# Ledger of designs, part 50: peptides against a protein of PDB entry 5NXQ

Target 1, 114 residues: chain A of PDB entry 5NXQ
Amino acid sequence: EIQIPVSMAAEEEYLRSKVLSELLTDTLENDGEMYGNENEVLAALNGAYDKALLRLFASACSDQNVEKALSLAHELKQDRALTAAVKISERAELPSLVKKINNIREARYEQQLK

## One batch from the design tools (peptide; made by RFdiffusion4, then SolubleMPNN)

Design b2_p11_3_s2 (from b2_p11_3 with E7D)
Fold by OpenDDE base, seed 1:
Structure b2_p11_3_s2 (fold): chain B 114 residues (1-114), chain A 11 residues (1-11)
Amino acid sequence: as target 1 above (114 residues)
Amino acid sequence: SLEEFADSLPL
């Protein structure tokens, strides 16, 4: 069996989950009928998407690539995923990144209040 | 959960 490098596997997973999430969202918005499980499917896809991003995020933190890590954090969809990214940053001892991710969270909270 | 998943990731 061919072994794929971890970084390549993570990127493939991210791209796949991103495409599927976007495709389903677009389909439901334009031509979708409700069959009763669409919200559950979307939740599962978003979960897979954020998990894939967090793998890439952890890799960036491990490489001490703060700029790449921050860019990836901006792509996270769920607030709980941002919380997870903060915890990863704390473990990686990157306090500047922790602060910047918390700023993202605060900005999203303000957006929800409007 | 995502939090538990994050804790499992190696750094």
Scores: peptide ipSAE 0.564, ipTM 0.947, DockQ to the pose 0.909; fails the geometry check
Fold by OpenDDE base, seed 3:
Structure b2_p11_3_s2 (fold): chain B 114 residues (1-114), chain A 11 residues (1-11)
Amino acid sequence: as target 1 above (114 residues)
Amino acid sequence: SLEEFADSLPL
């Protein structure tokens, strides 16, 4: 049996979730097909997507790779996922990363006000 | 929740 590293599995999960979310969105927007549970499916996919990213994020933090961690944080969709990333950063004792992620959150708040 | 999930991740 082939054992896949956790980080690689997380990357696979991220890519899978991303592709499926994009595919479903594209289908709904361009083909107009409705199955009745699209929003629920999208929410679930977004959840899986952010969880996968958070796994990668935690791995990057563990490696003290702040730049990679920050790049991953920018890919997070949900505000609560950014909050989770902040918590991970705090546990990893990376205060500079905490600040930068909070800046992302603030920027998104400002965009929502427009 | 995402928060609980995050707390479960090893560092």
Scores: peptide ipSAE 0.562, ipTM 0.947, DockQ to the pose 0.924
Fold by OpenDDE base, seed 4:
Structure b2_p11_3_s2 (fold): chain B 114 residues (1-114), chain A 11 residues (1-11)
Amino acid sequence: as target 1 above (114 residues)
Amino acid sequence: SLEEFADSLPL
């Protein structure tokens, strides 16, 4: 069995989950409800999507690539995923990144209030 | 959970 590098595996997972999420979103926007389980499917896809991003995020942190890590954090969908990213950043001893991710969270909270 | 998942990721 061929061992796939972790980063490549994560990217593949990310792309796959992103495409599926976008397809489902487009379907819901254009065709409405289909089977009544779209929300559950979307939640599952979002979970997989964020997990894939977190793998990439951790890799970026390991490389001390703060800019890449921050860019990836912006792509995270769930607040709990941002929390996870903060934890990773703390473990990676990147306090500046921690602050920037918390700023993302705060910005999203403010947007939700509108 | 995502937090548990995050803790499992190597750095």
Scores: peptide ipSAE 0.560, ipTM 0.947, DockQ to the pose 0.919
Fold by OpenDDE base, seed 5:
Structure b2_p11_3_s2 (fold): chain B 114 residues (1-114), chain A 11 residues (1-11)
Amino acid sequence: as target 1 above (114 residues)
Amino acid sequence: SLEEFADSLPL
């Protein structure tokens, strides 16, 4: 079996899930219905999306590319995914990245309160 | 979970 590099696989999954998430979002915004379990589909897509990003994030951390990792963290949708990113950053011994991701979380909390 | 998934990722 052909082994696909983790980063390439993650990028493919990210792009695919991103497109599908955007299509689903557009459909819900424009039509208001999906003829099915739209919430479950959206949750599954968001999960796949964040997992793909976390793979890329881990790769960036492994490369000690803090700026790339931070950029990827900004793209994460779920708060639980940001928490996961913090844990990865801690394992990678990148305390500056941990702080920056926590700042993202705090900013999102404040935005939700507006 | 996402957390468990993250823990499985190699660094």
Scores: peptide ipSAE 0.562, ipTM 0.947, DockQ to the pose 0.911

Design b2_p11_3_s3 (from b2_p11_3 with E4D E7D)
Fold by OpenDDE base, seed 1:
Structure b2_p11_3_s3 (fold): chain B 114 residues (1-114), chain A 11 residues (1-11)
Amino acid sequence: as target 1 above (114 residues)
Amino acid sequence: SLEDFADSLPL
């Protein structure tokens, strides 16, 4: 069995999870029928999606590529994933990135209030 | 959790 580089594997996981999440969302919007497990499936897919992104995010932080890391953070869906990204940024000693990710969180909170 | 997952990622 061949070993795939970590970064390549993470990118593949991200793309796969993204496609599946979008496909499920589109299907539910078009058909509108519930079979009893769609919400659980969607939650699992979103979890896998954000985990894949966090792997890429950690890699970007390791490379000291703040701009790439920030772009990836904008793609995170769950607030708890943004919290995870902040923790990674703190460990990577990137305080400017911490601030920018917290700004993303605050912006989403304000949007939710409206 | 995602936070625990983050702690497991190498930098």
Scores: peptide ipSAE 0.554, ipTM 0.947, DockQ to the pose 0.953
Fold by OpenDDE base, seed 4:
Structure b2_p11_3_s3 (fold): chain B 114 residues (1-114), chain A 11 residues (1-11)
Amino acid sequence: as target 1 above (114 residues)
Amino acid sequence: SLEDFADSLPL
């Protein structure tokens, strides 16, 4: 078996999780018919999605590619995933990225209050 | 948790 580079494997995982999440979301929005476990399935898919993104995020931080890391952070769905991204950024000693991610969180909080 | 997961990721 051909060994796939870790970065490529992470990208594949992210893309797969993204597609599955989008497909399920579209199905629920357009058809509205599942089998009673829709919320659990969505939570699992979103969890896997954010985990995949965080792997890519950590890689970007390791490369000190702040712009790529920030772009990935914008794609995170869960607030707790943004918190995780902040922790990674702190550990990577990237305070500018920490601030930018916290700005994302604050913006989302404000949207929830509207 | 995602936070614990984050701590496990290498940098």
Scores: peptide ipSAE 0.554, ipTM 0.946, DockQ to the pose 0.915
Fold by OpenDDE base, seed 5:
Structure b2_p11_3_s3 (fold): chain B 114 residues (1-114), chain A 11 residues (1-11)
Amino acid sequence: as target 1 above (114 residues)
Amino acid sequence: SLEDFADSLPL
């Protein structure tokens, strides 16, 4: 059996999920067509998207590539995904990354209040 | 959950 490296698999899933999410978003914004399942589709896409990112994030953390990890964290959509990233960072013993990700979360909270 | 998923990822 051919084994695909985790990073490559995650990248493929991320890109696919990103493209599909963007296409769906554009369609909904421009056409406003509703089929009754858009929220479920979006949730599934966002979930897959963030999971793919978290795989990449974990890989970056394992490589001790804090800057890459932080960049990936900025791309996470869900707050609970950021929480997951914090946990990964803690496991990787990267306290500076933990702090920076928490700053991302705080910034998003402040943005929501506006 | 995403949190549980994260815990499954190797480092």
Scores: peptide ipSAE 0.554, ipTM 0.947, DockQ to the pose 0.914
Fold by OpenDDE base, seed 3:
Structure b2_p11_3_s3 (fold): chain B 114 residues (1-114), chain A 11 residues (1-11)
Amino acid sequence: as target 1 above (114 residues)
Amino acid sequence: SLEDFADSLPL
């Protein structure tokens, strides 16, 4: 079996979960034929999506690629995923990134208040 | 949890 680097595997997982999440969303919006567990499926897909992003995020942090890490953080869907990204940034000793991610969280909080 | 998952990731 061919072993795939962790970063590549994470990218694959991200793309897969992203596509599936979008596909499910589109299906629900356009066809409306799913009933019962659609929210659970979406939650699971979003979870996988954010986990994949966090793997990429950690890799970027490890590479000291703050700009890439920040870009990835913007793609995170769940607030708890942003929290996880902050924790990773702290472990990576990237305080500027911590601040920027917290700014993302704050911005989303403000949006929720409207 | 995502938080636990994050802690498992190497840096």
Scores: peptide ipSAE 0.550, ipTM 0.946, DockQ to the pose 0.921

Design b2_p11_4_s1 (from b2_p11_4, 4 letters changed)
Fold by OpenDDE base, seed 4:
Structure b2_p11_4_s1 (fold): chain B 114 residues (1-114), chain A 11 residues (1-11)
Amino acid sequence: as target 1 above (114 residues)
Amino acid sequence: SDLLELVDELT
């Protein structure tokens, strides 16, 4: 049995979830119709998206590729996922990355206040 | 890896 590398599996799942998330988002923006389950579906898709992205993030951290990890963190959608990225960075002993991700979180908070 | 396990724990 052929085992697919974790990074490749993560990339595949990332692409799949990204496409679905974008499609649903566009549909909601264009149609404006809510049937009661769209938000739940969107949350699930975003969750899957962020999970896949976090796997790539973890891989980048393991490789000590801070720049790649930071780029991936910027693509995370949910604050919960950013929090996870901080914890992963802490475990990876990358304090500079921790600070940079916290800056992303703070920036998003400020944007929400406006 | 330990970090991948952490992802599963946090998601």
Scores: peptide ipSAE 0.666, ipTM 0.954, DockQ to the pose 0.912
Fold by OpenDDE base, seed 2:
Structure b2_p11_4_s1 (fold): chain B 114 residues (1-114), chain A 11 residues (1-11)
Amino acid sequence: as target 1 above (114 residues)
Amino acid sequence: SDLLELVDELT
């Protein structure tokens, strides 16, 4: 059995999770019907999405591709995922990336205050 | 990869 490279597997999962999250969001926005577990489902989908994205992020960090890593970080949805990206960047010894991701987090915090 | 392991720990 041929093993799929981690980056390729992560990309597939990212795309799948992204599509499912978007479809569910659109359905809820258009139909306005809540069945009681939608928030939990959305959280799970967003979690899966961010996890897949963080795998791609980790791969970019391993390649020392700071620009790609930063681009991926902007696509992260949850604050906890940004926190994870910071920790990954620290482990990868990319302090400039750490600073830039923290800037993303701070910008989102400021937006929430409005 | 240690970074991939870290992803699993943090998610």
Scores: peptide ipSAE 0.667, ipTM 0.954, DockQ to the pose 0.905
Fold by OpenDDE base, seed 1:
Structure b2_p11_4_s1 (fold): chain B 114 residues (1-114), chain A 11 residues (1-11)
Amino acid sequence: as target 1 above (114 residues)
Amino acid sequence: SDLLELVDELT
C-alpha cells in the first residue's frame, strides 16, 4: 500500500472538491434545472472543500508560514470554516494571524449587510 | 499533527 503524504492528500482533495463545486455551480447557473438535491450536494461539496483547505491551512500554521496561511484563509467559503481557522491559529499560537482572519470575517459580515 | 486533529474536530 502506497502512503501519501498528508499535505499532498489534502491538496488533491482540495482541488477535487474545488472543481466539483465550481462545476455544479456553473451547471445550475447555465441550465437552471433542479432535481431536488442540489442544495444538499452544494453544502456537502463546500464542506469538503473547506475541510481540505483547512488541512492545508493547518500545515501552513505548523510551518509557521503566516503569509501562506492567510492566503489560504481568504479562499475559505463558509464562515464556520473561518471560525475554525481562528481556533487553529490560536492553537498554533499565532496571534497576528488570529487578528487577520478575524478581519476577514468582519469584512464579510459588512459585505453581507449591504 | 495536533493541528490536523483539530481540523477533524472542527469540521
Scores: peptide ipSAE 0.666, ipTM 0.954, DockQ to the pose 0.913
Fold by OpenDDE base, seed 5:
Structure b2_p11_4_s1 (fold): chain B 114 residues (1-114), chain A 11 residues (1-11)
Amino acid sequence: as target 1 above (114 residues)
Amino acid sequence: SDLLELVDELT
C-alpha cells in the first residue's frame, strides 16, 4: 500500500473542508436553518478544516517557510487553532512567527470587542 | 515529523 504524502493529503482535506464549510455557512446565512444539528456539523467541519490547515502549517514550519506559515495561519478559523499554531511555531523555534501569530490573535480579539 | 505529531496532539 502506497502512503499519500502528508502535505498532499492535508491539502486535499483542507480544500474539501473549506468548500463544505463555505457551503454550510452560506446555507445558514441565506436560509437561517438546516436539517440536523447545524452547530455540531459546523463545529466538525471547522475542526477538520483547521486540522488540515495546521498540518500544512506544520509542513511550512518544517521548511522554515515563515511567510507561507503566516499566510496559512491567517486562514485558521478557530482561536484554539491559532493557539495550536503558536505552539507549533515554538516547537519549530520560529520566534518571529510566534509574534506574528499572536498579533493575529490580538487583532481578532479586538474585532470581537467591536 | 515531530511537528505533525504535535498537530495530532493539539487537534
Scores: peptide ipSAE 0.667, ipTM 0.954, DockQ to the pose 0.916

Design b2_p11_4_s2 (from b2_p11_4, 5 letters changed)
Fold by OpenDDE base, seed 2:
Structure b2_p11_4_s2 (fold): chain B 114 residues (1-114), chain A 11 residues (1-11)
Amino acid sequence: as target 1 above (114 residues)
Amino acid sequence: SDLLALVDELT
């Protein structure tokens, strides 16, 4: 049985989650119908999406590829995922990345206040 | 520590 590398598996899951999230969004926008569980479905999809990204992020951190890690962090949707990215960066002993991700979080907080 | 394990812990 062929073992798929972690990075490849993460990329596949990321793409799948991204596509499904976009398709659901498009469907809801086009149909205008609400079934009452859309928020739960979207939360689950966003969670899966961010989890997949965080796996890629962790891989980038392991490779000491700060630029790639930062690029991935910008793609994270949820604040909790950014918090996770900070913790992962701390564990990876990448303080410069920690600072940059915190800057992303702060910028998003400021946007929410407007 | 394994960073992937940490991802699973945090998600």
Scores: peptide ipSAE 0.668, ipTM 0.954, DockQ to the pose 0.749
Fold by OpenDDE base, seed 5:
Order: sequence, then structure tokens, then C-alpha cells
Structure b2_p11_4_s2 (fold): chain B 114 residues (1-114), chain A 11 residues (1-11)
Amino acid sequence: as target 1 above (114 residues)
Amino acid sequence: SDLLALVDELT
């Protein structure tokens, strides 16, 4: 059995989910054409997107590549995913990354309040 | 620690 490298699989899923999410988002914003379950579909897509991204994030953490991990964290959409990234960073014993991700999270909260 | 397994647990 040929196993696909985790990073490749994660990246593929990330890109796929990203494209679908963007397409559906554009449809909703520009055409408003959906089946009435748009929010559920988008939530599912965002979940899949963030999950795939978190796998890449985990890989970066394993490589001790803090800068790459941080850049990936900026691409996370959901707050729960950022929380997950913090937990992963803690498990990876990367306190500097934990702090930086928390800064991202705080910044997003501030933006939502504006 | 298997960080990938942790991803599965958290998602």
C-alpha cells in the first residue's frame, strides 16, 4: 500500500476545500443562489479547510518551523481552529508560537468589535 | 508526541 505523505494529503485537501469555500462564498455574495443550507455548507467547508490547515500546521510545528507555522495560523478561519493551534503549539513545546497565535486571536476579536 | 493525532482529536 502506497501511503501519501501527510503533508501532501493535507495540502491537497486544504487547496480543494479552499477553492470550494471561495466559490460558494462568491456565489452567495454575488448571486445568492443556494439551497437554503448555505451556512451549514460553509461551516462544513470551513471546518474541513481548517482541519487540513491544522495538519499542515502540526507538520510545521514538528519541524520546529515557527515562521511557517505562524503563517499557516494566519490562514485559519475559525476561532476554534486558532484555539486548536494553540494546543498543538503547547504540545510541541513552542511557547513563542503560542504567544504569537494568541496575538492573532486577540487581534481578530478586536476587529470583530469594530 | 504525535501532533497529527492531536489535530484529529481537536477537529
Scores: peptide ipSAE 0.668, ipTM 0.954, DockQ to the pose 0.815
Fold by OpenDDE base, seed 1:
Structure b2_p11_4_s2 (fold): chain B 114 residues (1-114), chain A 11 residues (1-11)
Amino acid sequence: as target 1 above (114 residues)
Amino acid sequence: SDLLALVDELT
């Protein structure tokens, strides 16, 4: 069996999770109730999506590509994933990235309060 | 440190 590079696997999982999450979201918005467990499915899909993104994020941090890492952080959906990104950035010793991701989190909190 | 391992830990 051919071992797939981590980056390729992460990208594939990201795309799959993204598509499924978007399809489910669109269905809920346009068609309403599906199976009665939509929230559980959405939570799982969003979790998988963010996990895949965080793997790409970790790779970018390893490459010390702060711009790419920051771009990926903006694509994260859940606050818990942003928190994870901060911790990863700290471990990668990228303090500038830590600050920028915290700014993203703060901005999202402010938007939720409006 | 292995950042990928940290991802698995945090997710």
Scores: peptide ipSAE 0.668, ipTM 0.954, DockQ to the pose 0.762
Fold by OpenDDE base, seed 4:
Structure b2_p11_4_s2 (fold): chain B 114 residues (1-114), chain A 11 residues (1-11)
Amino acid sequence: as target 1 above (114 residues)
Amino acid sequence: SDLLALVDELT
């Protein structure tokens, strides 16, 4: 059996999680067709999405590709995931990326206060 | 350091 490269596998998982998260979000916001545990399902999907994205982020950090890593960080949905991205950047010894991700977090906090 | 392992710890 042909082994799929780790980066490609991570990308596929990211895309799947992204599609499912977007579909569920659209259904809840526009159609309201789901009832019951929809919030728990959405949280799980968002968690899976961010986890997959963080794997791609970690790969970019390993490659010292700060611009790609930053672009991926902008796609993260949850603050918890941004915090994780900071910790990953610190471990990767990329202080410039740490600062940029913290700026993203601060900007989102300011938006929540409005 | 294995950054992928760190992802698993944080998620």
Scores: peptide ipSAE 0.666, ipTM 0.953, DockQ to the pose 0.755

Design b2_p11_4_s3 (from b2_p11_4, 4 letters changed)
Fold by OpenDDE base, seed 1:
Structure b2_p11_4_s3 (fold): chain B 114 residues (1-114), chain A 11 residues (1-11)
Amino acid sequence: as target 1 above (114 residues)
Amino acid sequence: SELLELVDELT
């Protein structure tokens, strides 16, 4: 049995979830007539995507690679995932990263208000 | 790791 490093497994899951999420999004945009639980599937895919990203984010925080962590945070889709990233950053004792992620969240809020 | 466990708690 081959043991896969956690970071490698997380990257693979992230890529898989990303591809599936993008595929579903493209299908919804181009086909228009889908039957079933597409919204539920999309929510599940986005959740899996963000979870995988957060694992990569946690790894970057463990490495104290703030730049990489911040880049990953920008790729998060859901607000709840950004909130999670803040909590992870706090646990990692990276206050500068906390501030930067909060700025991302605030910027997204402002965009939604427009 | 501690941070990975936190991810599981928050997701």
Scores: peptide ipSAE 0.667, ipTM 0.957, DockQ to the pose 0.914
Fold by OpenDDE base, seed 2:
Structure b2_p11_4_s3 (fold): chain B 114 residues (1-114), chain A 11 residues (1-11)
Amino acid sequence: as target 1 above (114 residues)
Amino acid sequence: SELLELVDELT
């Protein structure tokens, strides 16, 4: 069996986790039923989603594809994931990307203040 | 990959 390339594996996991996260969110919003662990499950799904996305992000950074990396960063859900993206960008020596991701984070902070 | 390893450290 041929090993699946890292980028392809990450994309598959990203799509899977995205679908599950969306389905759970829709169910909770529409049905309003809580069984005690939904928030924990949602956090886990979001974590898996962001992790998969960050792998794609890292790949884009390795390719020096700043525009692709930035597009992926916009899809990140959690603030801690954006922080991770900044650190990855720093390691990749992409200061322009660092600034742009920090702008995303700042924009989200401002939205939370409303 | 150095960057992929960093992803694992941060997640």
Scores: peptide ipSAE 0.665, ipTM 0.957, DockQ to the pose 0.907
Fold by OpenDDE base, seed 3:
Structure b2_p11_4_s3 (fold): chain B 114 residues (1-114), chain A 11 residues (1-11)
Amino acid sequence: as target 1 above (114 residues)
Amino acid sequence: SELLELVDELT
């Protein structure tokens, strides 16, 4: 059985999820409601998107590529995904990355208060 | 991968 390299599979899933999220967002902005469950669909797509990013993030952490990992963390949409990124960084023993991701979370909280 | 397994646990 031919196995696709993990990095290639993760990149493909990320790109697919990104495109789908953008298409759905554009549709909702331009055409309005589809089935009355748009918020649930968006949440599911955002979850899939963040999961794909977290796989790339985990790969970057495994490579000890902190700068790439941090860049990926900035692309995460949900706070729960940032929390996951922190836990992954802790497991990878990258304390500097943990601090930087927590700074991202704090900045987003401050923006929500404004 | 240990970290990939952790992603599956957290998502």
Scores: peptide ipSAE 0.666, ipTM 0.956, DockQ to the pose 0.887
Fold by OpenDDE base, seed 5:
Structure b2_p11_4_s3 (fold): chain B 114 residues (1-114), chain A 11 residues (1-11)
Amino acid sequence: as target 1 above (114 residues)
Amino acid sequence: SELLELVDELT
């Protein structure tokens, strides 16, 4: 069996999860209900989305592509995922990226307070 | 990859 490169698989999953998440979000905003477990479905989709992004993020870190990694981090939805990105950056020994991701987290916290 | 394994651990 041919193994699909991790980056390609992650990209596919990211794009799929992104589309599904957007569709679900739009439906909830417009109709309010879907299947009776909308919150669980949304959480699962967001989790899958962030996981896919984090795989891409890890790949970018491995390539020492800080700018790409940072761009991917901005696309993460959950704070938990940003925390994961920080840990990955630390393991990759990219302190500048760690700082920038922490800035993203702080900015989101400030937005939530407004 | 060590970093990819870390993703699996954190997600």
Scores: peptide ipSAE 0.667, ipTM 0.957, DockQ to the pose 0.914

Design b2_p11_4_s4 (from b2_p11_4, 5 letters changed)
Fold by OpenDDE base, seed 1:
Structure b2_p11_4_s4 (fold): chain B 114 residues (1-114), chain A 11 residues (1-11)
Amino acid sequence: as target 1 above (114 residues)
Amino acid sequence: SELDALVDELT
């Protein structure tokens, strides 16, 4: 299994969350200012986003719609969310999807290490 | 719902 350095992984997660936060802020038309709690806000937003996607993912798995599930998995931001998607796929008895999601995870690690 | 419960557990 590909291992990514902790510091690099953390930075990647932060940057990803920042982009997500900016997009969500724009979507919500939030003109407010942040006051030193950016990390907490970003973590919460990223977590909520992935959780929402995972619910859609679970629904796709229930429908045996592997292609839709895979598309949703690509939208997941956090590695832990991809791990959750793998576990969901296992429970849904979709081994092909498990493999594909693991490939996504590995590809992200490789891309970050470059 | 079973998969939804799993989502709650894993997130």
Scores: peptide ipSAE 0.240, ipTM 0.854, DockQ to the pose 0.352
Fold by OpenDDE base, seed 4:
Structure b2_p11_4_s4 (fold): chain B 114 residues (1-114), chain A 11 residues (1-11)
Amino acid sequence: as target 1 above (114 residues)
Amino acid sequence: SELDALVDELT
């Protein structure tokens, strides 16, 4: 059995989840039809997307690649995922990254108030 | 890794 590196597996899952999330989002935006479960499906897809992205984020943190980690954090959709990214950054002992991600969270909160 | 385990815990 061929072992796939964790980072490559995470990348594949991220891309898969991203495509599915985008396809569903586009369908809902273009057709406007709700069948009753689309919100749940979308939430599940977004959850999978963020989880996959967080694995890439964790890998970047392990490499101490703050710039890459920050770029990935900007792609996270859910606030819960940003919270997870903060905790991962704390565990990785990257306080500068913690601050930057918290800034992203604050900016999103301000946008929601508008 | 420890960070991967944390991802699983937090999601």
Scores: peptide ipSAE 0.246, ipTM 0.856, DockQ to the pose 0.891
Fold by OpenDDE base, seed 5:
Structure b2_p11_4_s4 (fold): chain B 114 residues (1-114), chain A 11 residues (1-11)
Amino acid sequence: as target 1 above (114 residues)
Amino acid sequence: SELDALVDELT
């Protein structure tokens, strides 16, 4: 059985999910030609996207690459994914990263209140 | 990995 490295699989899924999400988003914004399930489709895509990113994030944490991990965390879309990233960072014993991700979350909350 | 398993649990 051919085992694909987790990082490669995650990157592939990330890119796929990103492209599809962008295409569907553009369709909704520009054409409005969706079938009434747009929000559900987008949510599913965002979920897959964030899950893929989190795998990359976990890999970066395992490598002790805080800068890469932080960069990936900025790309996460959902708050629940940021929460997961915090937990991963805690398990990876990267307290500086935990703090930085919490700052991202706080910044997003402030933006949503505007 | 342990962290990968965590990803699966949290998502």
Scores: peptide ipSAE 0.243, ipTM 0.855, DockQ to the pose 0.906
Fold by OpenDDE base, seed 2:
Structure b2_p11_4_s4 (fold): chain B 114 residues (1-114), chain A 11 residues (1-11)
Amino acid sequence: as target 1 above (114 residues)
Amino acid sequence: SELDALVDELT
């Protein structure tokens, strides 16, 4: 059985989750039909998406690739995922990345206040 | 890895 590297598996799951989330969103926007569970489905898809991204993020941190890690953090959708990214960065001993991710989080908070 | 375990814990 071929073991796929974690980074490759994460990339695949990220792409899959991203595509499915976009397709579902487009479908709902186009036909306007809702069956009552769409919010739960979207939340689950977003969760899977962010989880996949966080795995890529962790890999980038392990490689000490701060720029790649930061780019991935910008793609995270949920605040809880940004919080996770901060914790991962702390564990990876990348304080500059921690600061930058916190800035992303603060910027999103400010946008929500408008 | 330790970081992978952290991802699983936090998500």
Scores: peptide ipSAE 0.244, ipTM 0.855, DockQ to the pose 0.903

